Peptides against a protein of PDB entry 2AZE. Designs and how they scored, part 8

Target 1, 148 residues: chain A of PDB entry 2AZE
Amino acid sequence: AQECQNLEVERQRRLERIKQKQSQLQELILQQIAFKNLVQRNRHAEQQASRPPPPNSVIHLPFIIVNTSKKTVIDCSISNDKFEYLFNFDNTFEIHDDIEVLKRMGMACGLESGSCSAEDLKMARSLVPKALEPYVTEMAQGTVGGVF
Target 2, 101 residues: chain B of PDB entry 2AZE
Amino acid sequence: GRLEGLTQDLRQLQESEQQLDHLMNICTTQLRLLSEDTDSQRLAYVTCQDLRSIADPAEQMVMVIKAPPETQLQAVDSSENFQISLKSKQGPIDVFLCPEE

## One batch from the design tools (peptide; aimed at target 2 P69 Q72 A75)

Design b1_p10_3_s3 (made by RFdiffusion4, then SolubleMPNN; from b1_p10_3, 5 letters changed)
Fold by OpenDDE base, seed 3:
Structure b1_p10_3_s3 (fold): chain B 148 residues (1-148), chain C 101 residues (1-101), chain A 10 residues (1-10)
Amino acid sequence: as target 1 above (148 residues)
Amino acid sequence: as target 2 above (101 residues)
Amino acid sequence: SVVSETRTLK
């Protein structure tokens, strides 16, 4: 019947919405873990050093990085007020946001790529509220994506 | 029947989405708390050593860009053109190089 | 005018 067809359309609509939200949640969890892990690492490091690092020796979030071969020739044009930049390269470059940097640093405990050891998983769980721990476990197992 | 089954599925999906929304709210709350905590933000940094670990400055030039929110970034990476354009409307953009360059 | 400036992190 037409009613069944309408409900099937709605079902698909809801499934897609849930799928999108699941992806968003996973990213949010990774961000939370990465940020908290970073803060924890730095706190410990500063405690061991008994002082904070020099202000100009660290890069606070947020940021992005651009990397290219040291042989790449770069022309840079900057407006006087530094509101506009134009970089021209003679070869390829890469852009990475701070989250990707943190992931590559292992701050997300390998949860993002299925390389989560037992210790990594323990760390990841310790950095989220209790309500999120089951989801972290599912992420580590690669079993997310289903209906609750 | 089919109608009853679909109706039940929709109810279950609604419950699932509500649970998902709840988890997302918890997560976003934690992120907000982190952003509002002065000490956490003070400690939310990477070092040049960190960047060297993922992009060795012995072989790669590493440029750091700190830009205000809503800054437009346009990148072209092709055989015909290699370009990055930045445009901020909320403040100046800072660009840094890592040491060993 | 257009300038070129890059800061080196220490």
Scores: peptide ipSAE 0.039, ipTM 0.891, DockQ to the pose 0.039
OpenDDE base, seeds 1, 2, 4, 5: peptide ipSAE 0.030, 0.028, 0.029, 0.030; ipTM 0.891, 0.890, 0.891, 0.893; seed 4 fails the geometry check

Design b1_p10_3_s4 (made by RFdiffusion4, then SolubleMPNN; from b1_p10_3, 5 letters changed)
Fold by OpenDDE base, seed 3:
Structure b1_p10_3_s4 (fold): chain B 148 residues (1-148), chain C 101 residues (1-101), chain A 10 residues (1-10)
Amino acid sequence: as target 1 above (148 residues)
Amino acid sequence: as target 2 above (101 residues)
Amino acid sequence: SVTSETRTLK
């Protein structure tokens, strides 16, 4: 019947919406873990050193990274007020945001790529509220994506 | 029948989405708390050593860009053109190089 | 005018 068809359409719409939200939640969880892990690492390091690092030796979030071969010639044009930049390269470059940097640093405990050891998973769980722990476990197992 | 089954499925999906929304709210709350905590933000940094670990400055030049929110970044990476354009409307953009360069 | 400046982290 027409009603069944309408409900099928609605079902598909809801499934897609849920799928999108699941992806968003996973990213948010990874961000939370990465940030908290970073903060924890730095706190411990500063405690061991008994002082904070020199102000100009660290890069606070947020930031982006651009990397290219050291052989790449770069021309840079900067406005007087530093509101505008133009970089011209003679070869390829890469851009990474801070989240990607943190992931590559292992701050997300490998949860993002299925390389989560038992210790990694323990760390990841410890960095989220209790309500999120089951989802972290599902992420580590690669079993997310189904309906609750 | 099929109608009843679909109706039940939709109810279950609604409950699932509500649970998902709840988890997302918890997560976003945690992120906001982190952003509002002065000490956490003070500790939210990476070092040059961190960057060297993911991009060896012996082989790669590493440029750090700190830009205000809503800064436009345009990048072209092709055989014909290699370009990055930045345009901020909320403040100056800072560009840094990692040491060992 | 256009300038070129890059800060080096220490």
Scores: peptide ipSAE 0.068, ipTM 0.895, DockQ to the pose 0.039
OpenDDE base, seeds 1, 2, 4, 5: peptide ipSAE 0.065, 0.045, 0.042, 0.052; ipTM 0.895, 0.894, 0.893, 0.894

Design b1_p10_4 (made by RFdiffusion4)
Pose (drawn by RFdiffusion4):
Structure b1_p10_4 (pose): chain A 148 residues (1-148), chain B 101 residues (1-101), chain P 10 residues (1-10)
Amino acid sequence: as target 1 above (148 residues)
Amino acid sequence: as target 2 above (101 residues)
Amino acid sequence: SFVEVSSSSH
C-alpha cells in the first residue's frame, strides 16, 4: 500500500506534465501554422501590384495590442530612456497578443477551435511537417484530451 | 495486483511523454528555423486593415506596443482606475496608434 | 510569450 501510494503520486505527476505538454504542443502548432500562413499571404500580396508596403503602414511581429473605447482617458508616463512606461485608464481596456490577432485573422485556419472547412484543414495540414499531421487531425476534431 | 497496475501505467505514461517531447522537439525546430529565416521575418507583419477585423480604429482606439524580450507587463485593477505598466530591463520600448480615425 | 505578464488587484 505504501509503495502503491508512491507510484500513484508519481503517476499523477506525470499525468499533469503530459496535460501541460499537450496544450503547449497545440499552441506551438497553431503558431507554426499562423506564422507560415501570414508570411505566405504577404509574399503573395507583394507580387500582386509590385512595390513593398510603405514602412509606416506595417507592423512586424512580435507585438502586443491594447484597445479601449475611443473616449477612454489614458494617462501616459514615460521614463527618460523609454525603458519604462505607465498608462492609466479611466475605463475597461483589452490586451491582445499578436498570435491571438493572427488567429482572429484566420491565419491558423480556424484550427484554434476545430472550425475548419475542408480547404482550411488542407491548408493547415500542408503548413506542418508530416510527423505533426496526426496531431493536427486531433486538433481539428477536438479529440485531443483523454490524456494519452 | 495494483502495484503491477500502477507500474504498467507508469510505462504507458513514460512512452507517451517521450512521443510528446519528440513532436514538441520537431515543432520548436520549425519555429526556430522560421526565426532564423530572413525572408520570413521581413514578411512577418500585419497591416492596419488586418488590425481592423479584430478592432477597427473607427469606434475603438488601438495601441501597438513593441517591447524587447524579457520585459515586464503589469496590469492593475485599482480601487478606482485601471493601469498598464511596462518595465524593460534592456532596450527601449515603442508605442503607437493606427491610422484611420 | 516574449514578455512577462502579471496582474494584481487592490

Design b1_p10_4_s1 (made by RFdiffusion4, then SolubleMPNN; from b1_p10_4, 6 letters changed)
Fold by OpenDDE base, seed 5:
Structure b1_p10_4_s1 (fold): chain B 148 residues (1-148), chain C 101 residues (1-101), chain A 10 residues (1-10)
Amino acid sequence: as target 1 above (148 residues)
Amino acid sequence: as target 2 above (101 residues)
Amino acid sequence: SFLKISSTKL
């Protein structure tokens, strides 16, 4: 009886670890898709323009976004060496990382929310190694809930 | 029996986790390759148009922060105080704004 | 194009 109880505890521990790894894998897949899709988009755009964009017209990853109402007053203090910044707002703000930005741009093909069209899913699959394609499909279907 | 069943379950879970680990290794390898590819990194950028697409440009102002690794970021967002503090030890921080349209 | 911010020195 005690042995069975110990094994049941271990089973639960492993199940939880697997769930965590599933979440991590999904995020890694989304990052891969988003990055590759972004690169592909920009490569195509530059080919069409026959030149890269002006240096000051783009922001390279990594970056962080801060957004707030246009009515928000922002006070900024910067050290002389630009190693320190202090921002004071008179109202609420939001912070987003570059990955979230890419997701909102649709670079993850809506896979993050299970909102993939057939075209989106095709794109997503094309941006991952073959071994990951089944998992991408499962993510799109929202069936990544079971243990495989 | 119950013991045999649990033992079998644990073996199956181990195999499942090994499969996950394998897939994760594939993913991390791909991400590493992306990070090591200079052309990919050159093309890993967003534009003002991109940023306007994710936040209503009529209502929201967007700042972009380019900070070196290990930069300390502290944010306070309360009814009485709204503040962001950045401190880098590895180089200067750059902050950009999307021009008003 | 993006604009670099300038502000008060600490």
Scores: peptide ipSAE 0.287, ipTM 0.915, DockQ to the pose 0.042
OpenDDE base, seeds 1, 2, 3, 4: peptide ipSAE 0.138, 0.285, 0.147, 0.273; ipTM 0.910, 0.915, 0.912, 0.914

Design b1_p10_4_s2 (made by RFdiffusion4, then SolubleMPNN; from b1_p10_4, 5 letters changed)
Fold by OpenDDE base, seed 4:
Structure b1_p10_4_s2 (fold): chain B 148 residues (1-148), chain C 101 residues (1-101), chain A 10 residues (1-10)
Amino acid sequence: as target 1 above (148 residues)
Amino acid sequence: as target 2 above (101 residues)
Amino acid sequence: SFLKISSSTL
């Protein structure tokens, strides 16, 4: 009885760990798709333009964004060496990392929300190694979560 | 019996976790390759147009922060205090706006 | 092009 109880505890521990790893894997897949899709888009754009973009016209990863209402008053204090910044707002703000930005740009093909069109899914699959394609399909179908 | 059933469950879960670990390793490898590829890093950028597409510039102001690794970010978002503090140990921080904002 | 912020007021 005690042995069975111990194994049941271990079983539950492993199930939770697997669940966490599934979430981590999904995020890694989304990051991979988003990055590769972004690079591919920009490569194509530069080829069409026959030139790279002007240096000040782009922001390279990594970055974060802060957004707030245009009506928000922002005071900024910057150290002379620019090592320190202090922003004071008179209203709420949001902070987003670059991955979230890429997702909102559609770089993850809507896979993050299970809103992939057929074309989106095709793109997503094309941006991962073959071994990951089944999992991408599962993500798109919302069937991730089973033990395999 | 019960013991045998639980033992079998654990074996199955072990196999499942090993499969997940394998897939995660594949993903991690791909991301590492991207980070190490000079051309990919050169092409890993967004534009003002991109940022406008995710945040309505008519309603929202968007700042882009480029900070060195391990930069400390402290944010307070409460009714009495709305503040962001950045402190870098590895170099200067750059903050950008889209011109139309 | 992006504007690099240097102002004390944004």
Scores: peptide ipSAE 0.258, ipTM 0.914, DockQ to the pose 0.042
OpenDDE base, seeds 1, 2, 3, 5: peptide ipSAE 0.151, 0.144, 0.147, 0.162; ipTM 0.909, 0.911, 0.911, 0.911; seed 1 fails the geometry check

Design b1_p10_4_s3 (made by RFdiffusion4, then SolubleMPNN; from b1_p10_4, 4 letters changed)
Fold by OpenDDE base, seed 4:
Formats: structure tokens, sequence, C-alpha cells
Structure b1_p10_4_s3 (fold): chain B 148 residues (1-148), chain C 101 residues (1-101), chain A 10 residues (1-10)
């Protein structure tokens, strides 16, 4: 009886660990798709323009975004060496990492929300190794919750 | 019996986890390769147009922060205080705005 | 192009 109880505890522990890993894998897949899609887009754009963009016209990853109402008053204090910044707002703000920005740009093909068109899904699949394609399909279908 | 059933469950879960680990390793490897590829690094950028597409510049102001690794970010977002503090130990921090804002 | 912020007010 005690042995069975111990195994039941272990079973539950493993189930939770698997669930966590599923979430981690999904996020990793989204990151991979988003990054590769961004790189591909920019490569194509530069080829069409026959030149890279001007240096000050782009922001390279990694970065974070802070957004707030345009009505928000922002005071900024910067150290002389620019090692320290202090922003004071008179209203609420939002912080987003670059991955979230890429998702909102559509770089993850809507896979993050399960809103993939046929073309989006095709793109998503093309941006991952063959071994990950079935999981991308499952993500698009919302069927990743199963144990496999 | 109960013991046999639980033992079988654990074996199945072990196989499932091994499959997940394998897929995660593949994905992590791809991300590493992407990050180490100089051409990919050069092409991993966004534009003002991109940022405008995700945040309405008519309503929202957007700052882009480029900070060195392990930069400390402290944020307070409450009715009494709205503050962001950045402290780098590895170099200067750069903050950018889109000109149309 | 992006504007690099260096002022004390935004």
Amino acid sequence: as target 1 above (148 residues)
Amino acid sequence: as target 2 above (101 residues)
Amino acid sequence: SFLKISSSSL
C-alpha cells in the first residue's frame, strides 16, 4: 500500500513536469518560428532593396518595449555613462519583451493563439525541423494537451 | 493489480518525457544556431513600421530599450508610483523612439 | 529612423 502511494505521488509529479515541459516546448517553437520568420522577411526585403537598411532605422534583437498613453508625462533621468536610467510616469505603462513584439507582428504565424490560416500553418511548418512539424500541427489544432 | 498499473503508467510517462526532451533539444539547438549565425544576427531587427503596426502611434507612445545582458529592470506600476529603473553593469543602455511619435 | 533619447524629458 505504501509503495503504491509513493508511486502515485511520483506519477503526479511526472505529469506536472510533463505539462510544464509542454508549455516550454511550445514557447521555444514559437520563438524559433518568430525569429526565423523575421530573418527571412528582412533578408527578402534587403534583397529587393539591394541594400541593408540605414543603421539608425532598425533595432536589433534583443530589446524590450515600454508603451504608455501619449498623454502620459514621462520624466527621464540618465546617468552620465548611461548605465542607469530612471523613468517616472504619471500614469500606467506596459512592458513587453521582443518575443511578444514578434508575436504581435505576426511573426509566429498566429500559432500562439491558434489562429493559423492554411498559409500561416504552411509557413510555420517550413520554419521548423521536420521532427517538430507534428507538434506545430498539434499546436495549431489545440491538441497538445495529450500525453505522448 | 494497482502496483502493476502504476508501474506501467510511470513507464509510459517516462517515454513521453523522453520524447519531449528530444523535441526540446532540437528546438534549443535551432535557436542556438540562429543566435550564433552572423547573418541571422544582422537580420534580426525590427523597424519603426513594425512597432507602429503593433501599437497605435496615435494613442500610444513606444520606447525601445536596448540594454546589455543582465541589466537590472525594476518596475513599479501602482496608483501611487509609476516608475521604471534600469541599471546596467555591462555597458551603456540605449533608448529609442520612433520619430513620428 | 529611430531617435536616440538623451534628454531628461520625453
Scores: peptide ipSAE 0.274, ipTM 0.915, DockQ to the pose 0.042
OpenDDE base, seeds 1, 2, 3, 5: peptide ipSAE 0.152, 0.154, 0.155, 0.174; ipTM 0.910, 0.912, 0.913, 0.912; seed 1 fails the geometry check

Design b1_p10_4_s4 (made by RFdiffusion4, then SolubleMPNN; from b1_p10_4, 5 letters changed)
Fold by OpenDDE base, seed 5:
Structure b1_p10_4_s4 (fold): chain B 148 residues (1-148), chain C 101 residues (1-101), chain A 10 residues (1-10)
Amino acid sequence: as target 1 above (148 residues)
Amino acid sequence: as target 2 above (101 residues)
Amino acid sequence: SFLKISSSKL
C-alpha cells in the first residue's frame, strides 16, 4: 500500500516534468521556425534588391521593444557612457521580447496560436529537421497533450 | 496488480521523457547552429515596417532596446509609477525609435 | 530608418 502510494507520487512528479518539457520543446520549436523563417524572408528580399538593407534601416536580434500610446510623455535620462537608462512614463507601457515580435509578425506561421493554415503548416514543417515534423503537426492540431 | 501497473506506467513515462529529451536535443542543436552561422545572424533583423505591423503606428510609439548580455531591466507599471530602468555592465545600451508616419 | 535617441544625462 505504501509502496503504491510512493509510486503514485513519483508518477505525478514525472507527469509534471514531462508537461514542463513539452512546453519548453514547443517554445524552442517556435523559436527555430521563427528565426529560420525570418532569415529566409530577409535573404530573399536582399536577393531581389541585389543588396543588403542600409545599416540604420534594420535592427538585428536580440532586442526588446517598448511600446506605449503616442500621447504618452516619456522622459529619458542616459548616462554619459550609455550604460544606464531611466525612462519615466506618464502612462502605461508594454514590453515585448524579439521572439514575441517575430510571432506577431507571423514568422512562427501561426503555429503558436493554432491558427496554422495548410500553407503555414507546410512552411513550418520545412523549417525543422525531419524528426521534429510530427511534433509540429501535433502542435498545429493542438494534440500535444498526449504522453506519446 | 496495482503495483505492477504503476511500475509499468513509470517505465513508459521514462521512455516518453527520453523521447522528449531527444527531440529537445535536436532542437537545441539547430538553434546553436543558427547562432554560429554568420550569414544567419546577419540576416536576423527586423525593419520599421515589421514593427509597424505589430503596433499600430497611428496609435503606438515603439522603442527598440539593444542591450548587452546581463543587462538589468527593471519595469514598474502601476497606477502611480510608470518606469523602466536599464543598467548594463558589459557595454553601452542603444535605444532606437521607429519613425512615425 | 531607425533613429537613435539622445536625451538628458543622468
Scores: peptide ipSAE 0.285, ipTM 0.915, DockQ to the pose 0.042
OpenDDE base, seeds 1, 2, 3, 4: peptide ipSAE 0.145, 0.149, 0.159, 0.266; ipTM 0.909, 0.911, 0.911, 0.914; seed 2 fails the geometry check

Design b1_p10_5 (made by RFdiffusion4)
Pose (drawn by RFdiffusion4):
Structure b1_p10_5 (pose): chain A 148 residues (1-148), chain B 101 residues (1-101), chain P 10 residues (1-10)
Amino acid sequence: as target 1 above (148 residues)
Amino acid sequence: as target 2 above (101 residues)
Amino acid sequence: STTTHTHTLS
């Protein structure tokens, strides 16, 4: 019984590691897909009607987005060297990542929620190496859990 | 008995984790190659029209933050106001708005 | 009361 207790806690510890690693693997696969998809969208758009986009109309990754109501008062304070910043808000604001932005743009082909059309899924499968194809299929069905 | 049962479970979980680590390894290698790729990095950008479909600078204000790696972001819910603090240990941080308003 | 959330950025 004593030894069994030790094996059970070890088992539960491993089950926790696997559960964390599955979510990490899924997020990484979405990033891999989203990044590649974004790059190929821009590579194609730069063909159609030549001249690369003006530098001020473009934002390179990595970045963060903060949005609030147009009325919301913001107070900005900056350190000399611009290493430190402080913002005060008199209302609710939202903070979004670039990956989240890319997912909302549909760059991950709806795979973030299994919302893929046949074309979306085909696109997602082609942007990932063959070894990751089964796991992409698992993500598309939402049958990722059960903890293998 | 149960001891064998737990030992068999530990073996399944060991094999499963080895497989997951392998796939993660392939996955992070793909991401490393993308980061080392100059043409991909040059093309890894979003337009102002992109940031619109997720929050347009017509009704809502949009702020873009670009801080070097390892920088800290603190978000605070005071008794009366909201705050965001950014502390970069190395390198300056950049902040700007979107053109359409 | 004050509630603070800290994140490390990559």

Design b1_p10_5_s1 (made by RFdiffusion4, then SolubleMPNN; from b1_p10_5, 5 letters changed)
Fold by OpenDDE base, seed 2:
Structure b1_p10_5_s1 (fold): chain B 148 residues (1-148), chain C 101 residues (1-101), chain A 10 residues (1-10)
Amino acid sequence: as target 1 above (148 residues)
Amino acid sequence: as target 2 above (101 residues)
Amino acid sequence: STVTTVRTLK
């Protein structure tokens, strides 16, 4: 009885760990797809233009975005060596990492929300190794976790 | 019995987790390969047009922050305090704005 | 600390 109870606790622990790993894997897959899709897009664009974009017109990963209303007053203090920054806002702001930016750009093909068209899913599958394709399909259908 | 059933479940979960770990390893490897590929890193960028598509500079102020690894970021977003603090130990922090701001 | 103009993207 006690042994069974202990095993049930362990079972629950493992299930939770698996759930966490599933979330991590999904994020990793989205990152991979987003990165590869971004690179592919830019490669094609540069080929069509026969030149890279001007250096000051692009931001390379990694980066973060901070946005707020244009009416928000921002006070900024910067150290002389630019090692330290302090921003004070008089209203709310948002912070987004580069991955979230890529997702909003559609670089993850809508897979992040399970909102993939047939073309989106085709693109997503083409950007991952074969072993990951079934999982991508599950993500698109919102059926991840059925095998665990 | 109950014990045998639970034991079997745990074994099955272990196998499932191993499969999951395998997939994670594959994905992590792919990400490492991307980070090691110079051409991919050169092409891993967003444009001002991209940034405008997610936040219109006409309505929103958009800052892009590039900071070295291990940079400390502290953010407070409450009615009493709206603050972002950055402290780098490995180099200078760069901040960019989109045009039209 | 100082206030420095951030670089604007083109």
Scores: peptide ipSAE 0.162, ipTM 0.906, DockQ to the pose 0.039
OpenDDE base, seeds 1, 3, 4, 5: peptide ipSAE 0.038, 0.032, 0.058, 0.033; ipTM 0.896, 0.898, 0.900, 0.898

Design b1_p10_5_s2 (made by RFdiffusion4, then SolubleMPNN; from b1_p10_5, 7 letters changed)
Fold by OpenDDE base, seed 2:
Structure b1_p10_5_s2 (fold): chain B 148 residues (1-148), chain C 101 residues (1-101), chain A 10 residues (1-10)
Amino acid sequence: as target 1 above (148 residues)
Amino acid sequence: as target 2 above (101 residues)
Amino acid sequence: PVKTTVRTLK
């Protein structure tokens, strides 16, 4: 009886760990797709323009974005060596990492929300190794959650 | 019966986790390969147009922060305090805005 | 720290 109880506790622990790993895997897949899709987009754009964009017109990964209303008053203090920054706002702000930016750009093909068109899904599948393709399909359908 | 059933369940979960770990290893390997590819890194960028599509500088101030690895970021967003603190130990932090601001 | 203005992308 006690042994069974111990095993049930272990079972629950493992299920929770698997769930966490599933979330991590999904994020990794989205990152891979987003990165590859971004690179592909930019490569094509540069080929069409026959030149890269001006250096000061692009932001290379990694980065983070902070946005707030233009009406927000911001006080910015920077150390002389630029090792330390302090921003004070008089209103709310938002912080987004580069991956979130890519997702909102559609670089993850809507896979992050399970909102893939047929073309989006085809693109997403083409950007991952074959072994990951079934999982991408499940993500697009919103059917991820089962244990192998 | 119950003990044997639970034991079998744990074995199945172990197998499932191993499969999951394998897929995760594939993903991490692909990401590492991307990070090691010079052309990919050169092309891994967004434009101001991209940022405008996320938050229009006509209505929002959009600030970009590029910080070295292991930079500490502290953010407070409450009715009484709205603050972001950045502390780097590995180099200078770069901050800039989109042109429409 | 010194109060300053952030630079703008071109």
Scores: peptide ipSAE 0.070, ipTM 0.896, DockQ to the pose 0.042
OpenDDE base, seeds 1, 3, 4, 5: peptide ipSAE 0.055, 0.052, 0.038, 0.064; ipTM 0.894, 0.894, 0.891, 0.895

Design b1_p10_5_s3 (made by RFdiffusion4, then SolubleMPNN; from b1_p10_5, 4 letters changed)
Fold by OpenDDE base, seed 3:
Structure b1_p10_5_s3 (fold): chain B 148 residues (1-148), chain C 101 residues (1-101), chain A 10 residues (1-10)
Amino acid sequence: as target 1 above (148 residues)
Amino acid sequence: as target 2 above (101 residues)
Amino acid sequence: STTVTTRTLK
C-alpha cells in the first residue's frame, strides 16, 4: 500500500540520519578522549618535572602541520602583515590537523582504528562521562550501528 | 500488520535518535567545558618530540601553522602543482619549523 | 635539510 511505502521511505530517512549522527558522535568522543588524554599526559609530565615546559618548546592547540620530504624545495611568500602565506613545493606534501596528530600520537587510545588494548579501552572509558562509556565499549567492539 | 510494524519501527527510531542526541549533547558539553577551562587549555599542547614521533625526522620536515579561526587554507597537490595558500582575516599567521633532534 | 626560501608578497 501507498502508506506502507511512504513509511518505508521515512524509515530509511531516519536510519540514514541516525547513521550520520552516530558518525558525528564517534568523532566527538574521539576528540574528547584525545584532548583529555593529552591534558592528563602533560599534567603528569609537568608534575614529574615540577615545572611547565619552556614556552617555545610546545605547540598549543589548535594547529596544523605540514610535512614533506627534507629534499623538497619550498618557496614561501609572506605578506608584510603575515596575513597571507603562499607555499610552493617542488614535490608532494601532507597536511594534518591537530586532531589527526593527536590520534597518531595515540591520544585516542587506538579507539579510532579499532586497535584498543585492554589498557587502552580502560583509559578511554576513564576519560568520558559514565553515560558515554557503553558507547565507547561499542566503538571498541565495532558494534556501533544498531538501533537503540 | 506491516503498517503497524512500520509505525512501531518509526517510533522506536525516534526514541533511538533522541537517545543519540542526548549523548551528543553530553559530548559537546564536555568539549565546551574543556575549552573553557584555563588550565586544560594551558595543558593542551604537543611538543616537537611528539611531532617527530609521528613523522620521520630523518626524512621528513615538519612545519607548524598557527592560524586564527576562519583562516582560509587552500592546498593543491598534483604532479603539476604543489601549493598551499593561507589567507587570514583575523590576525597574523605564524609558521615555524619543528627543529630536528 | 629542507631548503626554504622566503619572499614578500605584494
Scores: peptide ipSAE 0.312, ipTM 0.908, DockQ to the pose 0.040
OpenDDE base, seeds 1, 2, 4, 5: peptide ipSAE 0.196, 0.286, 0.302, 0.181; ipTM 0.902, 0.905, 0.907, 0.902

Design b1_p10_5_s4 (made by RFdiffusion4, then SolubleMPNN; from b1_p10_5, 5 letters changed)
Fold by OpenDDE base, seed 1:
Structure b1_p10_5_s4 (fold): chain B 148 residues (1-148), chain C 101 residues (1-101), chain A 10 residues (1-10)
Amino acid sequence: as target 1 above (148 residues)
Amino acid sequence: as target 2 above (101 residues)
Amino acid sequence: STITKVFTLK
């Protein structure tokens, strides 16, 4: 019947929306884990050193990175007030945000790529509220969305 | 029947989405707490050693860009044009390199 | 101009 067809369309719409929210939640969880792990690492390091790092030796979030071959020639034009920058490269480049950097550093415990050891999973679970732990486990197992 | 089954499925999906929304609220709350915690923000940094770990320092040059919020970034990466344009509205932009570069 | 370093981390 037409009514059943309409409901099936609605069902598909809701499933797609849920899928999108699942993706968003997974990214948020990874960000939370990465941030907390980074803070924890640095706190421990500073405690061991009994001092913070020199001010010009670290970069605080947020930031982006641009990487290219060391052979790439880069021309840069900067406004006098440093409000505007123009970079011209003679070859390809890559741009990454700080979250991507943290992931590559392993701050998300490999959860983002399914490379999460038992120890990594333990760390990841310890960095989220109790209510999120089951979801972290599902992410590590690749079973997110099985409820639907 | 089929109609009743579909109706029940939609109710179940609604409940599932509500649970998902709840988890998202918990997560966003945690992230907000991190952003509001001064000590956490003080400790939210990376080092040159970290930057070297994400790309081969022998082959790649890594620039770090610190820009105020709402800064516009335009990038072109084609066979004829390789360009990055930055335009800030709220303050100066800073660009950093590691000492070994 | 060709950029080599704008700022250098210490």
Scores: peptide ipSAE 0.091, ipTM 0.905, DockQ to the pose 0.041
OpenDDE base, seeds 2, 3, 4, 5: peptide ipSAE 0.061, 0.058, 0.061, 0.050; ipTM 0.904, 0.905, 0.905, 0.904

Design b1_p10_6 (made by RFdiffusion4)
Pose (drawn by RFdiffusion4):
Structure b1_p10_6 (pose): chain A 148 residues (1-148), chain B 101 residues (1-101), chain P 10 residues (1-10)
Amino acid sequence: as target 1 above (148 residues)
Amino acid sequence: as target 2 above (101 residues)
Amino acid sequence: SHTHTFTITH
């Protein structure tokens, strides 16, 4: 019984590591797909009607987005060297990652929620190495859990 | 008995974790290759029209923050106001708005 | 008050 208790806590500890690693693997696959999709969208757009986009009309990764109502008062304070910043808001604001932005743009082909058309899925499968194809299929069905 | 049952479970979980680590390894390698790729980095960008479909600078205000790696972001819910604090241990941080308003 | 701290990584 004593030894069984030790094995059970070890089992639960491993089950927790696997559950954390599955979610990490899924996020990483989505990033891999989203990044590659964004790059190929821009590579193609730069062909159509030559001259690369003007530098001010473009934002390179990595970045963060903050949005609030156009009316919301913001108070900005900056350190000399611009290493430190402080923003005060008199209303609700939202903070978004670039990956989240790319996902909302559909760069991850709806795979973030299993919302893939046949073409979306085909696109997602081609942007990932063959060894990751089964796991992409698992993500597309939502049958990722059960903890293998 | 139960001891063998738990031992067999630990073996299944050991093999499963080895497989997951292998796939994660392949996955992070793909991401490393993308970061080391100059042409991909040059093309890894979003337009103002992109940031629109997720929040357009017509009704809502959009702020872009670019801080070097390892920088800290603190978000605070005061008794009366909201705040975002950015502290970069190395390198300056950049902040700007979107053109359409 | 409630404060949440995040670290930015690449």

